Peptides against a protein of PDB entry 1Y74. Designs and how they scored, part 4

Target 1, 57 residues: chain A of PDB entry 1Y74
Amino acid sequence: LGLERDVSRAVELLERLQRSGELPPQKLQALQRVLQSRFCSAIREVYEQLYDTLDIT

## One batch from the design tools (peptide; made by RFdiffusion4, then SolubleMPNN)

Design b2_p17_3_s3 (from b2_p17_3, 6 letters changed)
Fold by OpenDDE base, seed 1:
Structure b2_p17_3_s3 (fold): chain B 57 residues (1-57), chain A 17 residues (1-17)
Amino acid sequence: as target 1 above (57 residues)
Amino acid sequence: DVLELLEQVERLEKEVE
């Protein structure tokens, strides 16, 4: 599963979007904080472990 | 390990309460 990589890429894209000024930077920053939160990381870890167990292709 | 998963779920439930 590449979810950690996908989350890291999403954070990078959010940083680029914040610099473009085309979107409200506060909402993008809030989403970035959520994606980097311990809660989101814990959910991702549970999901990755369930995926490995259930072989959800 | 299914037990480690259950312990993680229980921790997440307590963070949402």
Scores: peptide ipSAE 0.024, ipTM 0.488, DockQ to the pose 0.121
Fold by OpenDDE base, seed 2:
Structure b2_p17_3_s3 (fold): chain B 57 residues (1-57), chain A 17 residues (1-17)
Amino acid sequence: as target 1 above (57 residues)
Amino acid sequence: DVLELLEQVERLEKEVE
């Protein structure tokens, strides 16, 4: 699974959206913090390993 | 590795408690 890459890309896009000022930055920053949280990272790692183990196509 | 997965789950459980 490319979840780590997709999360990293999502964080990059959120940074760009925050800098544009076109959207309320507070909610975008909150989502970025969630995606970068230790909890979210731990869940992602477990999910990626389960996915690889279960051979979910 | 299933053991590494179980160790990650155990770490996650301790962080949520």
Scores: peptide ipSAE 0.024, ipTM 0.490, DockQ to the pose 0.051
Fold by OpenDDE base, seed 5:
Structure b2_p17_3_s3 (fold): chain B 57 residues (1-57), chain A 17 residues (1-17)
Amino acid sequence: as target 1 above (57 residues)
Amino acid sequence: DVLELLEQVERLEKEVE
């Protein structure tokens, strides 16, 4: 699963949205910090390992 | 190990509260 790439792409899109000024930058920055947190990274790693182990087609 | 990772997630959840 390319979840690391998808999270990295989501962070990039949030940075673009913050720079456009069209949306409240503080909420977008908070979401970016959550996605880059050690907690989110650990959940992603658990999900990837469970997916590989459970052979969920 | 999935159990070790679940224990890490539970610890990190408490740090974010």
Scores: peptide ipSAE 0.024, ipTM 0.509, DockQ to the pose 0.202
Fold by OpenDDE base, seed 3:
Formats: sequence, C-alpha cells, structure tokens
Structure b2_p17_3_s3 (fold): chain B 57 residues (1-57), chain A 17 residues (1-17)
Amino acid sequence: as target 1 above (57 residues)
Amino acid sequence: DVLELLEQVERLEKEVE
C-alpha cells in the first residue's frame, strides 16, 4: 500500500502552498501537523495492516 | 496483531481528547 508515500506527498504539497502565500498559512500548517501526528501515523499503520490482510484492492 | 494496534489507537485517541 502506498499510503505512507501519499501522506508524505500531501505534506510536501501543503508546504508548497504555505510558501506561495496565496492561502492563509495557519490552516495549512494545522493540517500538516495533523498528518504528521502520532495519532494519524497509528491510524495509517492500522489501515495498512488491515488492507494487506483483507486484500482490499 | 490487529487487536494490539486497535488498543494502541484507542489509547492515542484518549490522549488527544
């Protein structure tokens, strides 16, 4: 499952959007912190293991 | 072990509340 890569790519895109200054950076930074949180990482790990076990393609 | 992971998620959820 490429979910870790997709989350890492989402974080990178949020960093680019923050640097453009076109959007209020505070909400983008809050979303980035949520995606990098220990809670989000634990949910991702459970999802990846369930996906591998159930073969949800 | 899916059950141990679910128990870890439940603990982390309670720490964020």
Scores: peptide ipSAE 0.024, ipTM 0.498, DockQ to the pose 0.198

Design b2_p17_4_s2
Fold by OpenDDE base, seed 1:
Parts: sequence; structure tokens; C-alpha cells
Structure b2_p17_4_s2 (fold): chain B 57 residues (1-57), chain A 17 residues (1-17)
Amino acid sequence: as target 1 above (57 residues)
Amino acid sequence: LEAELAEVQAALQLIAE
């Protein structure tokens, strides 16, 4: 569902921002690591399961 | 987790500037 794509896109954008040097790369890496964490994946799975069950468009 | 979330908040604030 959309959340997995949005998280993947956010990670991609963070990688690009790190390469540009416009922002402190260490903070972007911290956010990227959290978005790739088991915690974020678990929240995504709950979200996807709820939307699959409720068939919310 | 709380320390990680604080770093996320700080990163998002920098992106929003």
C-alpha cells in the first residue's frame, strides 16, 4: 500500500539530500535509520493490515 | 526509541526550514 512506497521515497529523498550537502548529513542519516527500523516496519504493517481489513480507499 | 524520535523531530525541523 501507499505507506511502504512513501517511506521508500522518503528514504530515497534523504539519501539525495545527504549527497547535496544542503543539510547536516548526520541528522538525515538518523531519520533514514529510524524509517528503516523494525519499529517503523511494524507500524507500517499494522497500518496496511487495518486498511486491508477495512477496505478504506 | 525516545532518543531516536527526538533525532527524527530535529531532522524534520531542518528539512521544513
Scores: peptide ipSAE 0.089, ipTM 0.711, DockQ to the pose 0.200
Fold by OpenDDE base, seed 2:
Structure b2_p17_4_s2 (fold): chain B 57 residues (1-57), chain A 17 residues (1-17)
Amino acid sequence: as target 1 above (57 residues)
Amino acid sequence: LEAELAEVQAALQLIAE
């Protein structure tokens, strides 16, 4: 849940930066796409499952 | 802009921690 929230916050910030038009959106969008990729989501899910099981503090 | 970039960087660092 923590990692999911952090990724979601990073994506939200990247969306805001893209919409501001202050920066070329291509690199920001590329980073956003990576964070939203199926690969990253799968790794996040595994991490969260392990975190819950191991109760890593 | 600079503050928003710093927030993105901080969020990414938190994920990588």
Scores: peptide ipSAE 0.144, ipTM 0.724, DockQ to the pose 0.043
Fold by OpenDDE base, seed 3:
Structure b2_p17_4_s2 (fold): chain B 57 residues (1-57), chain A 17 residues (1-17)
Amino acid sequence: as target 1 above (57 residues)
Amino acid sequence: LEAELAEVQAALQLIAE
């Protein structure tokens, strides 16, 4: 849940940066696509499960 | 620009924790 929120916030910020035109959009879009990918979501799910079960500090 | 980049970096750092 926390990680999902943080990913969503990062995506929002990347969208704003793309619209500003202050930076070349290609790298921002690439990062956004990675964060929104099924692969990233699957890793997030595993991460959250590991955190819940192992509580590694 | 620098402020927005810092916010993105901060968000990514939170994800990396």
Scores: peptide ipSAE 0.142, ipTM 0.720, DockQ to the pose 0.041
Fold by OpenDDE base, seed 5:
Structure b2_p17_4_s2 (fold): chain B 57 residues (1-57), chain A 17 residues (1-17)
Amino acid sequence: as target 1 above (57 residues)
Amino acid sequence: LEAELAEVQAALQLIAE
């Protein structure tokens, strides 16, 4: 839950920065794509499952 | 701009912990 919210917040902030036009959007968009990648999603899922299991122990 | 960049940096730091 925490990691998902943190990633979502980071993506939202990157979208604001892109819309402002104050910075070159390409690097911001690249970072956004990394955060939304299947790799990051898979790591998040593993993290959540492990921590849920360990929290019960 | 500077405040928005600081917020992004803070969010990324939370993810990296």
Scores: peptide ipSAE 0.135, ipTM 0.716, DockQ to the pose 0.043

Design b2_p17_6_s4 (from b2_p17_6, 6 letters changed)
Fold by OpenDDE base, seed 2:
Structure b2_p17_6_s4 (fold): chain B 57 residues (1-57), chain A 17 residues (1-17)
Amino acid sequence: as target 1 above (57 residues)
Amino acid sequence: ELEKLLEELERLLREYL
């Protein structure tokens, strides 16, 4: 499953965007906090378990 | 450079929304 990798990449992109200073960091930080939340991690775990159970390639 | 980072971020979000 690419979800963990894609979340990690999305966080890396948000950190780069925050460091560029070209955009107001507040909304980017809020999105990063959502992606790094326990809620997002729990959703990821449920998705991974469902995909493993359903044998969705 | 900014636009490419935004486009990649939007692509990643669109795969899951």
Scores: peptide ipSAE 0.350, ipTM 0.837, DockQ to the pose 0.041
Fold by OpenDDE base, seed 3:
Structure b2_p17_6_s4 (fold): chain B 57 residues (1-57), chain A 17 residues (1-17)
Amino acid sequence: as target 1 above (57 residues)
Amino acid sequence: ELEKLLEELERLLREYL
């Protein structure tokens, strides 16, 4: 599914942006924490289950 | 480059928001 890959890529980008030091890290780190949260993972699992159940190709 | 990383991040966020 595209969502897991896109979340993983978004986290990688946020880690690269934090390591560059060109931006204040606090907001980037907060967004990364949201994307890596159990809440975001649970939403992803529900989305994946609904997508599989609805046979949306 | 910072700009390319921001552009890709913005693209990814726009697909789901």
Scores: peptide ipSAE 0.346, ipTM 0.836, DockQ to the pose 0.040
Fold by OpenDDE base, seed 4:
Structure b2_p17_6_s4 (fold): chain B 57 residues (1-57), chain A 17 residues (1-17)
Amino acid sequence: as target 1 above (57 residues)
Amino acid sequence: ELEKLLEELERLLREYL
């Protein structure tokens, strides 16, 4: 589903941005931790269930 | 390019916030 892909892509972008060294890593790492949290995973599961129920083609 | 990575990240965040 789109959200899982977009979260995975956002994490990849945050990891690239942290490795570039052009930005302070602390805020990027904090955002990555939020996106990889159990809370975001639970929201994703609810979103996926709603998406499947609403038949959004 | 840093700017393109930031632009893509901002776009992804704006779709869900």
Scores: peptide ipSAE 0.352, ipTM 0.838, DockQ to the pose 0.043
Fold by OpenDDE base, seed 1:
Structure b2_p17_6_s4 (fold): chain B 57 residues (1-57), chain A 17 residues (1-17)
Amino acid sequence: as target 1 above (57 residues)
Amino acid sequence: ELEKLLEELERLLREYL
């Protein structure tokens, strides 16, 4: 359950960075779209399954 | 403020990359 929280936090940070106006928003928005994609969700499911299988504490 | 947000974002990305 760490990865979902970390993705949610990364998206929040990217939204704050986009709103600051200090950085070009296009790359930040592209990264946010990747993190919110079905691809990222599928990678999360694989990662959680591997984590559960490997019993990484 | 920007630097701290970037540092936290980099930390989060480095845990998975």
Scores: peptide ipSAE 0.352, ipTM 0.837, DockQ to the pose 0.043

## One batch from the design tools (peptide; made by RFdiffusion4, then SolubleMPNN)

Design b2_p18_2_s4 (from b2_p18_2, 9 letters changed)
Fold by OpenDDE base, seed 3:
Structure b2_p18_2_s4 (fold): chain B 57 residues (1-57), chain A 18 residues (1-18)
Amino acid sequence: as target 1 above (57 residues)
Amino acid sequence: SELEELLRRLDELLRQLL
């Protein structure tokens, strides 16, 4: 799913950027926390269930 | 760059949600 892939890639990029020290890691970490929050995962689950139910690939 | 890709991914993600 596009949403799942975008979230996963965004988190991966955030982790890389934090390790590089190119940008202040605190704000990047905060954004990563939001994307990996239970709220965000619940939204992803809703989308996944909708796509499964409607048989959308 | 990785930062540019991050911003693009976030933009696309938000467009899907909103």
Scores: peptide ipSAE 0.234, ipTM 0.774, DockQ to the pose 0.055
Fold by OpenDDE base, seed 1:
Structure b2_p18_2_s4 (fold): chain B 57 residues (1-57), chain A 18 residues (1-18)
Amino acid sequence: as target 1 above (57 residues)
Amino acid sequence: SELEELLRRLDELLRQLL
């Protein structure tokens, strides 16, 4: 799904930006933690279940 | 840039969520 893809890519980009040192890593780490949180995972799961039920791409 | 892509991805994410 687009949501899963966007989250995964966002996390990857955050990891790269942390390694590059272009921005303060602490705030990037905090954002990464939010995206990988149980809350975001639960939201993604709800959307995935809904899309599976309705057979929406 | 990677930062621009990150912001774009987050924006699209939030548009779908909210």
Scores: peptide ipSAE 0.230, ipTM 0.772, DockQ to the pose 0.056
Fold by OpenDDE base, seed 2:
Structure b2_p18_2_s4 (fold): chain B 57 residues (1-57), chain A 18 residues (1-18)
Amino acid sequence: as target 1 above (57 residues)
Amino acid sequence: SELEELLRRLDELLRQLL
């Protein structure tokens, strides 16, 4: 699965890209907010629990 | 690049959720 790892890495990359100024930081920050939202974390938790229950790799 | 990796990670995330 690796959702937690992928989200964490995505957030890290977004933070770096914001600091570099290579892209408009406002849109990157908005995407980061979505990925770090309670809603997104709740969905991730449901999926991870489902995969754990079904022993899906 | 970091941007390319970001897009790849997001694509993989969306594929897993949808």
Scores: peptide ipSAE 0.234, ipTM 0.773, DockQ to the pose 0.055
Fold by OpenDDE base, seed 4:
Structure b2_p18_2_s4 (fold): chain B 57 residues (1-57), chain A 18 residues (1-18)
Amino acid sequence: as target 1 above (57 residues)
Amino acid sequence: SELEELLRRLDELLRQLL
């Protein structure tokens, strides 16, 4: 799914940017925590179920 | 850049949610 792929890629990019030191790592880490939160996981699950129901790839 | 891609991905995520 686009949403799942975008979240996964965003997390990957956040991890890389944290290691590069180009930006303050604390704020990047906070954003990563949000994207990997239970809230975001629940939203992803809802979207995934909707896409399955509507047969959207 | 990776920063630009991050911002683009976040923008797309938010557009899907809102």
Scores: peptide ipSAE 0.231, ipTM 0.772, DockQ to the pose 0.057

Design b2_p18_4_s2
Fold by OpenDDE base, seed 5:
Structure b2_p18_4_s2 (fold): chain B 57 residues (1-57), chain A 18 residues (1-18)
Amino acid sequence: as target 1 above (57 residues)
Amino acid sequence: SLLEELLREARELLEELR
């Protein structure tokens, strides 16, 4: 599913942005932590399970 | 830019959640 890949890519981009110095890293780091949190992981897991079960095309 | 790429990924995430 695209959701897992999109989250992983978003995290990767946030890490790169923090290293680039284009923006203050604090808020970017906070967002990264949210995306990698157990909360977001649980939501994603439920979503993916429902998507698979319902076979939404 | 990296920021533009991040914003694109954010939009894709939102689309999947809709």
Scores: peptide ipSAE 0.235, ipTM 0.769, DockQ to the pose 0.066
Fold by OpenDDE base, seed 4:
Structure b2_p18_4_s2 (fold): chain B 57 residues (1-57), chain A 18 residues (1-18)
Amino acid sequence: as target 1 above (57 residues)
Amino acid sequence: SLLEELLREARELLEELR
């Protein structure tokens, strides 16, 4: 779904930003860890279930 | 820029979660 795609894209961009050195890497890495956490995965699962139930277009 | 793209993705994520 859109959420999974957006999270994956955000992680990709965070990785690129970390490599570019344009910004301090610590906060970027922390954000990446959050987005890739089991907690966020669980939220995505719930989101997908709700998305299907609520028929969000 | 990469930062602008990240901010766009963040906005999209927040909108989907709203």
Scores: peptide ipSAE 0.232, ipTM 0.768, DockQ to the pose 0.066
Fold by OpenDDE base, seed 3:
Structure b2_p18_4_s2 (fold): chain B 57 residues (1-57), chain A 18 residues (1-18)
Amino acid sequence: as target 1 above (57 residues)
Amino acid sequence: SLLEELLREARELLEELR
């Protein structure tokens, strides 16, 4: 689904921003940790499964 | 900018979750 792709893209952009030094890295890194957490991954998995099962369009 | 691209992706994420 688009959700997994968008999360992956967001993480990639956060990594680039941290390397660029345009912004203080601490909050960016914290956000990246949240997006890559097992908790967030589990929520995404449940969300995607529900959409597949319920056929929500 | 990279920040603008991140904000765009964040919007797309929120739209998909809605």
Scores: peptide ipSAE 0.230, ipTM 0.769, DockQ to the pose 0.065
Fold by OpenDDE base, seed 2:
Structure b2_p18_4_s2 (fold): chain B 57 residues (1-57), chain A 18 residues (1-18)
Amino acid sequence: as target 1 above (57 residues)
Amino acid sequence: SLLEELLREARELLEELR
């Protein structure tokens, strides 16, 4: 599963976009907060566990 | 661009969740 890696990469890109000033940072920051939330982390953990158990390909 | 890369990552995330 690349879910954890992809989330981490997405957060990194959001941080760079916020610093670049190309877009208003408010919505980008909000999205970053969601991706880094305990809620999303818990969902990801459950998803990965179920994925491993069910061996979905 | 950074925005294009972000959109690519978003698509990849959605694909994995599907």
Scores: peptide ipSAE 0.229, ipTM 0.766, DockQ to the pose 0.065

Design b2_p18_6_s3
Fold by OpenDDE base, seed 4:
Structure b2_p18_6_s3 (fold): chain B 57 residues (1-57), chain A 18 residues (1-18)
Amino acid sequence: as target 1 above (57 residues)
Amino acid sequence: SEALELLRRALEEARRLE
């Protein structure tokens, strides 16, 4: 699974949006922090484990 | 699932913006 990579990519895109100045950077930065939180990491781990044992297609 | 497929496609499109 590439969920870790996908989350990292999302964070990268948020950083680019912040630099563009089109949106309030504070909200984008807050979302970035959430995606990098220990909570989201734990959810990702559970998801990746379940993905191997469940048919979620 | 349909939702998972939609998410996959959205992520693929986002990668084109690099």
Scores: peptide ipSAE 0.024, ipTM 0.433, DockQ to the pose 0.147; fails the geometry check
Fold by OpenDDE base, seed 1:
Structure b2_p18_6_s3 (fold): chain B 57 residues (1-57), chain A 18 residues (1-18)
Amino acid sequence: as target 1 above (57 residues)
Amino acid sequence: SEALELLRRALEEARRLE
């Protein structure tokens, strides 16, 4: 799966949004921290394992 | 289900590591 790549891209886009100033930087930064957290990484890993096993592609 | 149990366990462990 490409979830790791998608999360990485999402973080990048959030950084650009922060620089634009269109949205509160604090909330965007908080979301970045969540997406980069060990908790989120663990969830993603389990998700990928489950869907690899289930073969939903 | 087995899948839900696996996810539950993973979430519990992840929470403990936070």
Scores: peptide ipSAE 0.027, ipTM 0.534, DockQ to the pose 0.049
Fold by OpenDDE base, seed 2:
Structure b2_p18_6_s3 (fold): chain B 57 residues (1-57), chain A 18 residues (1-18)
Amino acid sequence: as target 1 above (57 residues)
Amino acid sequence: SEALELLRRALEEARRLE
């Protein structure tokens, strides 16, 4: 489980979409901010730890 | 945020007890 890497990749893709100007940047930027928020970071950390603890592999 | 912090701490402790 590599959610941190996946989130980072998602943010990168959102940045590319914003720079292209093909889509309105406001919602893309908002989503980017959400993914990088302290709240989402905390949720991701707890989520990863939960799965490590439960050992669902 | 406080609730998430408490949960995080609990999970970390649980991992140490394994």
Scores: peptide ipSAE 0.030, ipTM 0.499, DockQ to the pose 0.031
Fold by OpenDDE base, seed 3:
Structure b2_p18_6_s3 (fold): chain B 57 residues (1-57), chain A 18 residues (1-18)
Amino acid sequence: as target 1 above (57 residues)
Amino acid sequence: SEALELLRRALEEARRLE
């Protein structure tokens, strides 16, 4: 699935934004932490598992 | 899809428990 890739890309973009200093790093870091949280990982895992085993269209 | 909607709702409920 593309979900893992999309999340990874989002994290990468957040890292770039943090390094640029154009936006408050603290808020970007908070969002990055959320995306990398165990909760979000669990959501992704469940979604991917269901997508693979069920017709969710 | 109905299945995706059900999953979404379940995740929303789970978030509210945090």
Scores: peptide ipSAE 0.025, ipTM 0.485, DockQ to the pose 0.061

Design b2_p18_7_s3
Fold by OpenDDE base, seed 4:
Structure b2_p18_7_s3 (fold): chain B 57 residues (1-57), chain A 18 residues (1-18)
Amino acid sequence: as target 1 above (57 residues)
Amino acid sequence: VEELERALEEVRELERRA
């Protein structure tokens, strides 16, 4: 689904921002850890199941 | 949950400084 791709793209953008040094790297890394957490993955799986079931356009 | 809450608070702090 689009959400997995969007989360992966968000992580990639956070990695680029961390390398640029324009923003505090520690805060960007904290957000990246959240997006890659088992909690975020579990919520994504529930969302994907609901999206498939409800046929949300 | 607590890690997400912390990360969201850190993002909000960045938005207030921009």
Scores: peptide ipSAE 0.023, ipTM 0.491, DockQ to the pose 0.215
Fold by OpenDDE base, seed 3:
Structure b2_p18_7_s3 (fold): chain B 57 residues (1-57), chain A 18 residues (1-18)
Amino acid sequence: as target 1 above (57 residues)
Amino acid sequence: VEELERALEEVRELERRA
């Protein structure tokens, strides 16, 4: 599953957007914190485990 | 901006419920 890589890429893109100043940096930083939170990581792990178990091809 | 604010609030609500 590429979900960990996709989340890491999303965080990298948000860092670039923060540096551009096109969007309120505080809101982008809040989204980064959510994506890097223990909650988001736990949900990702559960999803990956369910995907592997249920073999939803 | 408003759409991002809405998405952030929805995720915060999910985090508070878990």
Scores: peptide ipSAE 0.022, ipTM 0.466, DockQ to the pose 0.061
Fold by OpenDDE base, seed 1:
Structure b2_p18_7_s3 (fold): chain B 57 residues (1-57), chain A 18 residues (1-18)
Amino acid sequence: as target 1 above (57 residues)
Amino acid sequence: VEELERALEEVRELERRA
């Protein structure tokens, strides 16, 4: 599943956007914290388990 | 959940302004 890699890439892109100063850095940092949260990790784990079970292409 | 909902609303506000 690419989801772990996609989340990691999203976090990296948010760090780049924060450094560019084009967007409010606090909002981007809040989203980054959410993506790195235990909640998002738990959703990812459930999704991966369901994906493995359902064999969704 | 509440933190995610807040972050999603912030993203929607950014999308409307861009």
Scores: peptide ipSAE 0.022, ipTM 0.494, DockQ to the pose 0.272
Fold by OpenDDE base, seed 5:
Structure b2_p18_7_s3 (fold): chain B 57 residues (1-57), chain A 18 residues (1-18)
Amino acid sequence: as target 1 above (57 residues)
Amino acid sequence: VEELERALEEVRELERRA
């Protein structure tokens, strides 16, 4: 499952967008913090475990 | 996964415009 990689890539892209200054940084930073949170990681792990069972497309 | 991939592509498009 590539979800960990995809989350890591999303965080990297959010950092680049924050540095460009073209978008309001507060919302991007808030989203980045959510994606890096232990809560989000725990949900990701549950999702990864259930993915094969529930055939979530 | 596919929905996240689409969201990542949208973010990449924003990155290219920035």
Scores: peptide ipSAE 0.023, ipTM 0.466, DockQ to the pose 0.285

## One batch from the design tools (peptide; made by RFdiffusion4, then SolubleMPNN)

Design b2_p19_3_s1 (from b2_p19_3, 9 letters changed)
Fold by OpenDDE base, seed 1:
Structure b2_p19_3_s1 (fold): chain B 57 residues (1-57), chain A 19 residues (1-19)
Amino acid sequence: as target 1 above (57 residues)
Amino acid sequence: SELERKLRELEELLRRLLA
């Protein structure tokens, strides 16, 4: 679903931004940790179940 | 710049996630 795709793309961008060295990595790394946290995974799971139930794209 | 482009896309993604 869109949420999972957006999270994955956001993480990808954060990884690239960290590797580029153009920005201080601390806040980027913190944001990446949030997006990959158990909390965000649980939220994504809820959304996925909801979208499956409602059959919305 | 490429940096600005990536930051803009990231910002848009985060806005969608938080909406």
Scores: peptide ipSAE 0.367, ipTM 0.844, DockQ to the pose 0.042
Fold by OpenDDE base, seed 2:
Structure b2_p19_3_s1 (fold): chain B 57 residues (1-57), chain A 19 residues (1-19)
Amino acid sequence: as target 1 above (57 residues)
Amino acid sequence: SELERKLRELEELLRRLLA
């Protein structure tokens, strides 16, 4: 789904930003942890079920 | 700059995620 793609791209950007050293890494790392958390994974599962039910792409 | 571009894209992704 688009949600999965957006999350994956967001994580990729966060990793690149952390490696660049142009920004303090703490907040970037915290955001990455949220996006890769079990909580976020559970939310993605709920969204997938919802979109399957509503037949929305 | 490249940094600003990445930050803008990240911001847009997060906006879509939270919408």
Scores: peptide ipSAE 0.369, ipTM 0.844, DockQ to the pose 0.041
Fold by OpenDDE base, seed 4:
Structure b2_p19_3_s1 (fold): chain B 57 residues (1-57), chain A 19 residues (1-19)
Amino acid sequence: as target 1 above (57 residues)
Amino acid sequence: SELERKLRELEELLRRLLA
């Protein structure tokens, strides 16, 4: 699913940005936590179920 | 730069997620 892929890629980028040390890590880490939160996972599940039902990507 | 490229991609991803 596009949403799952986008979240995964976003997290990957956030991790890389944190490791690079070019930016203050706090806000990046906070955003990563949001994207990996149970809430975000639940939202993804809802969207995935909807998209699966409608057979769209 | 690599930093800017990553930030641009991140921004686009977030825009898609929040749209």
Scores: peptide ipSAE 0.368, ipTM 0.844, DockQ to the pose 0.042
Fold by OpenDDE base, seed 3:
Structure b2_p19_3_s1 (fold): chain B 57 residues (1-57), chain A 19 residues (1-19)
Amino acid sequence: as target 1 above (57 residues)
Amino acid sequence: SELERKLRELEELLRRLLA
């Protein structure tokens, strides 16, 4: 799904940004935690189920 | 810069997620 791909890419970018050391890592890490949280995963699952139910690609 | 490019892409991704 597009949502899953966007979340995955966002996390990848956040990891790279943290490793570069060019920005304070705290807020980047916090955002990454949100995107990788069970809450975010649950939301993605809801989207996936809706797409499956409505046969939307 | 690469930093700016990554930040721009991240911003766009977040916009999509929140849309």
Scores: peptide ipSAE 0.365, ipTM 0.843, DockQ to the pose 0.041

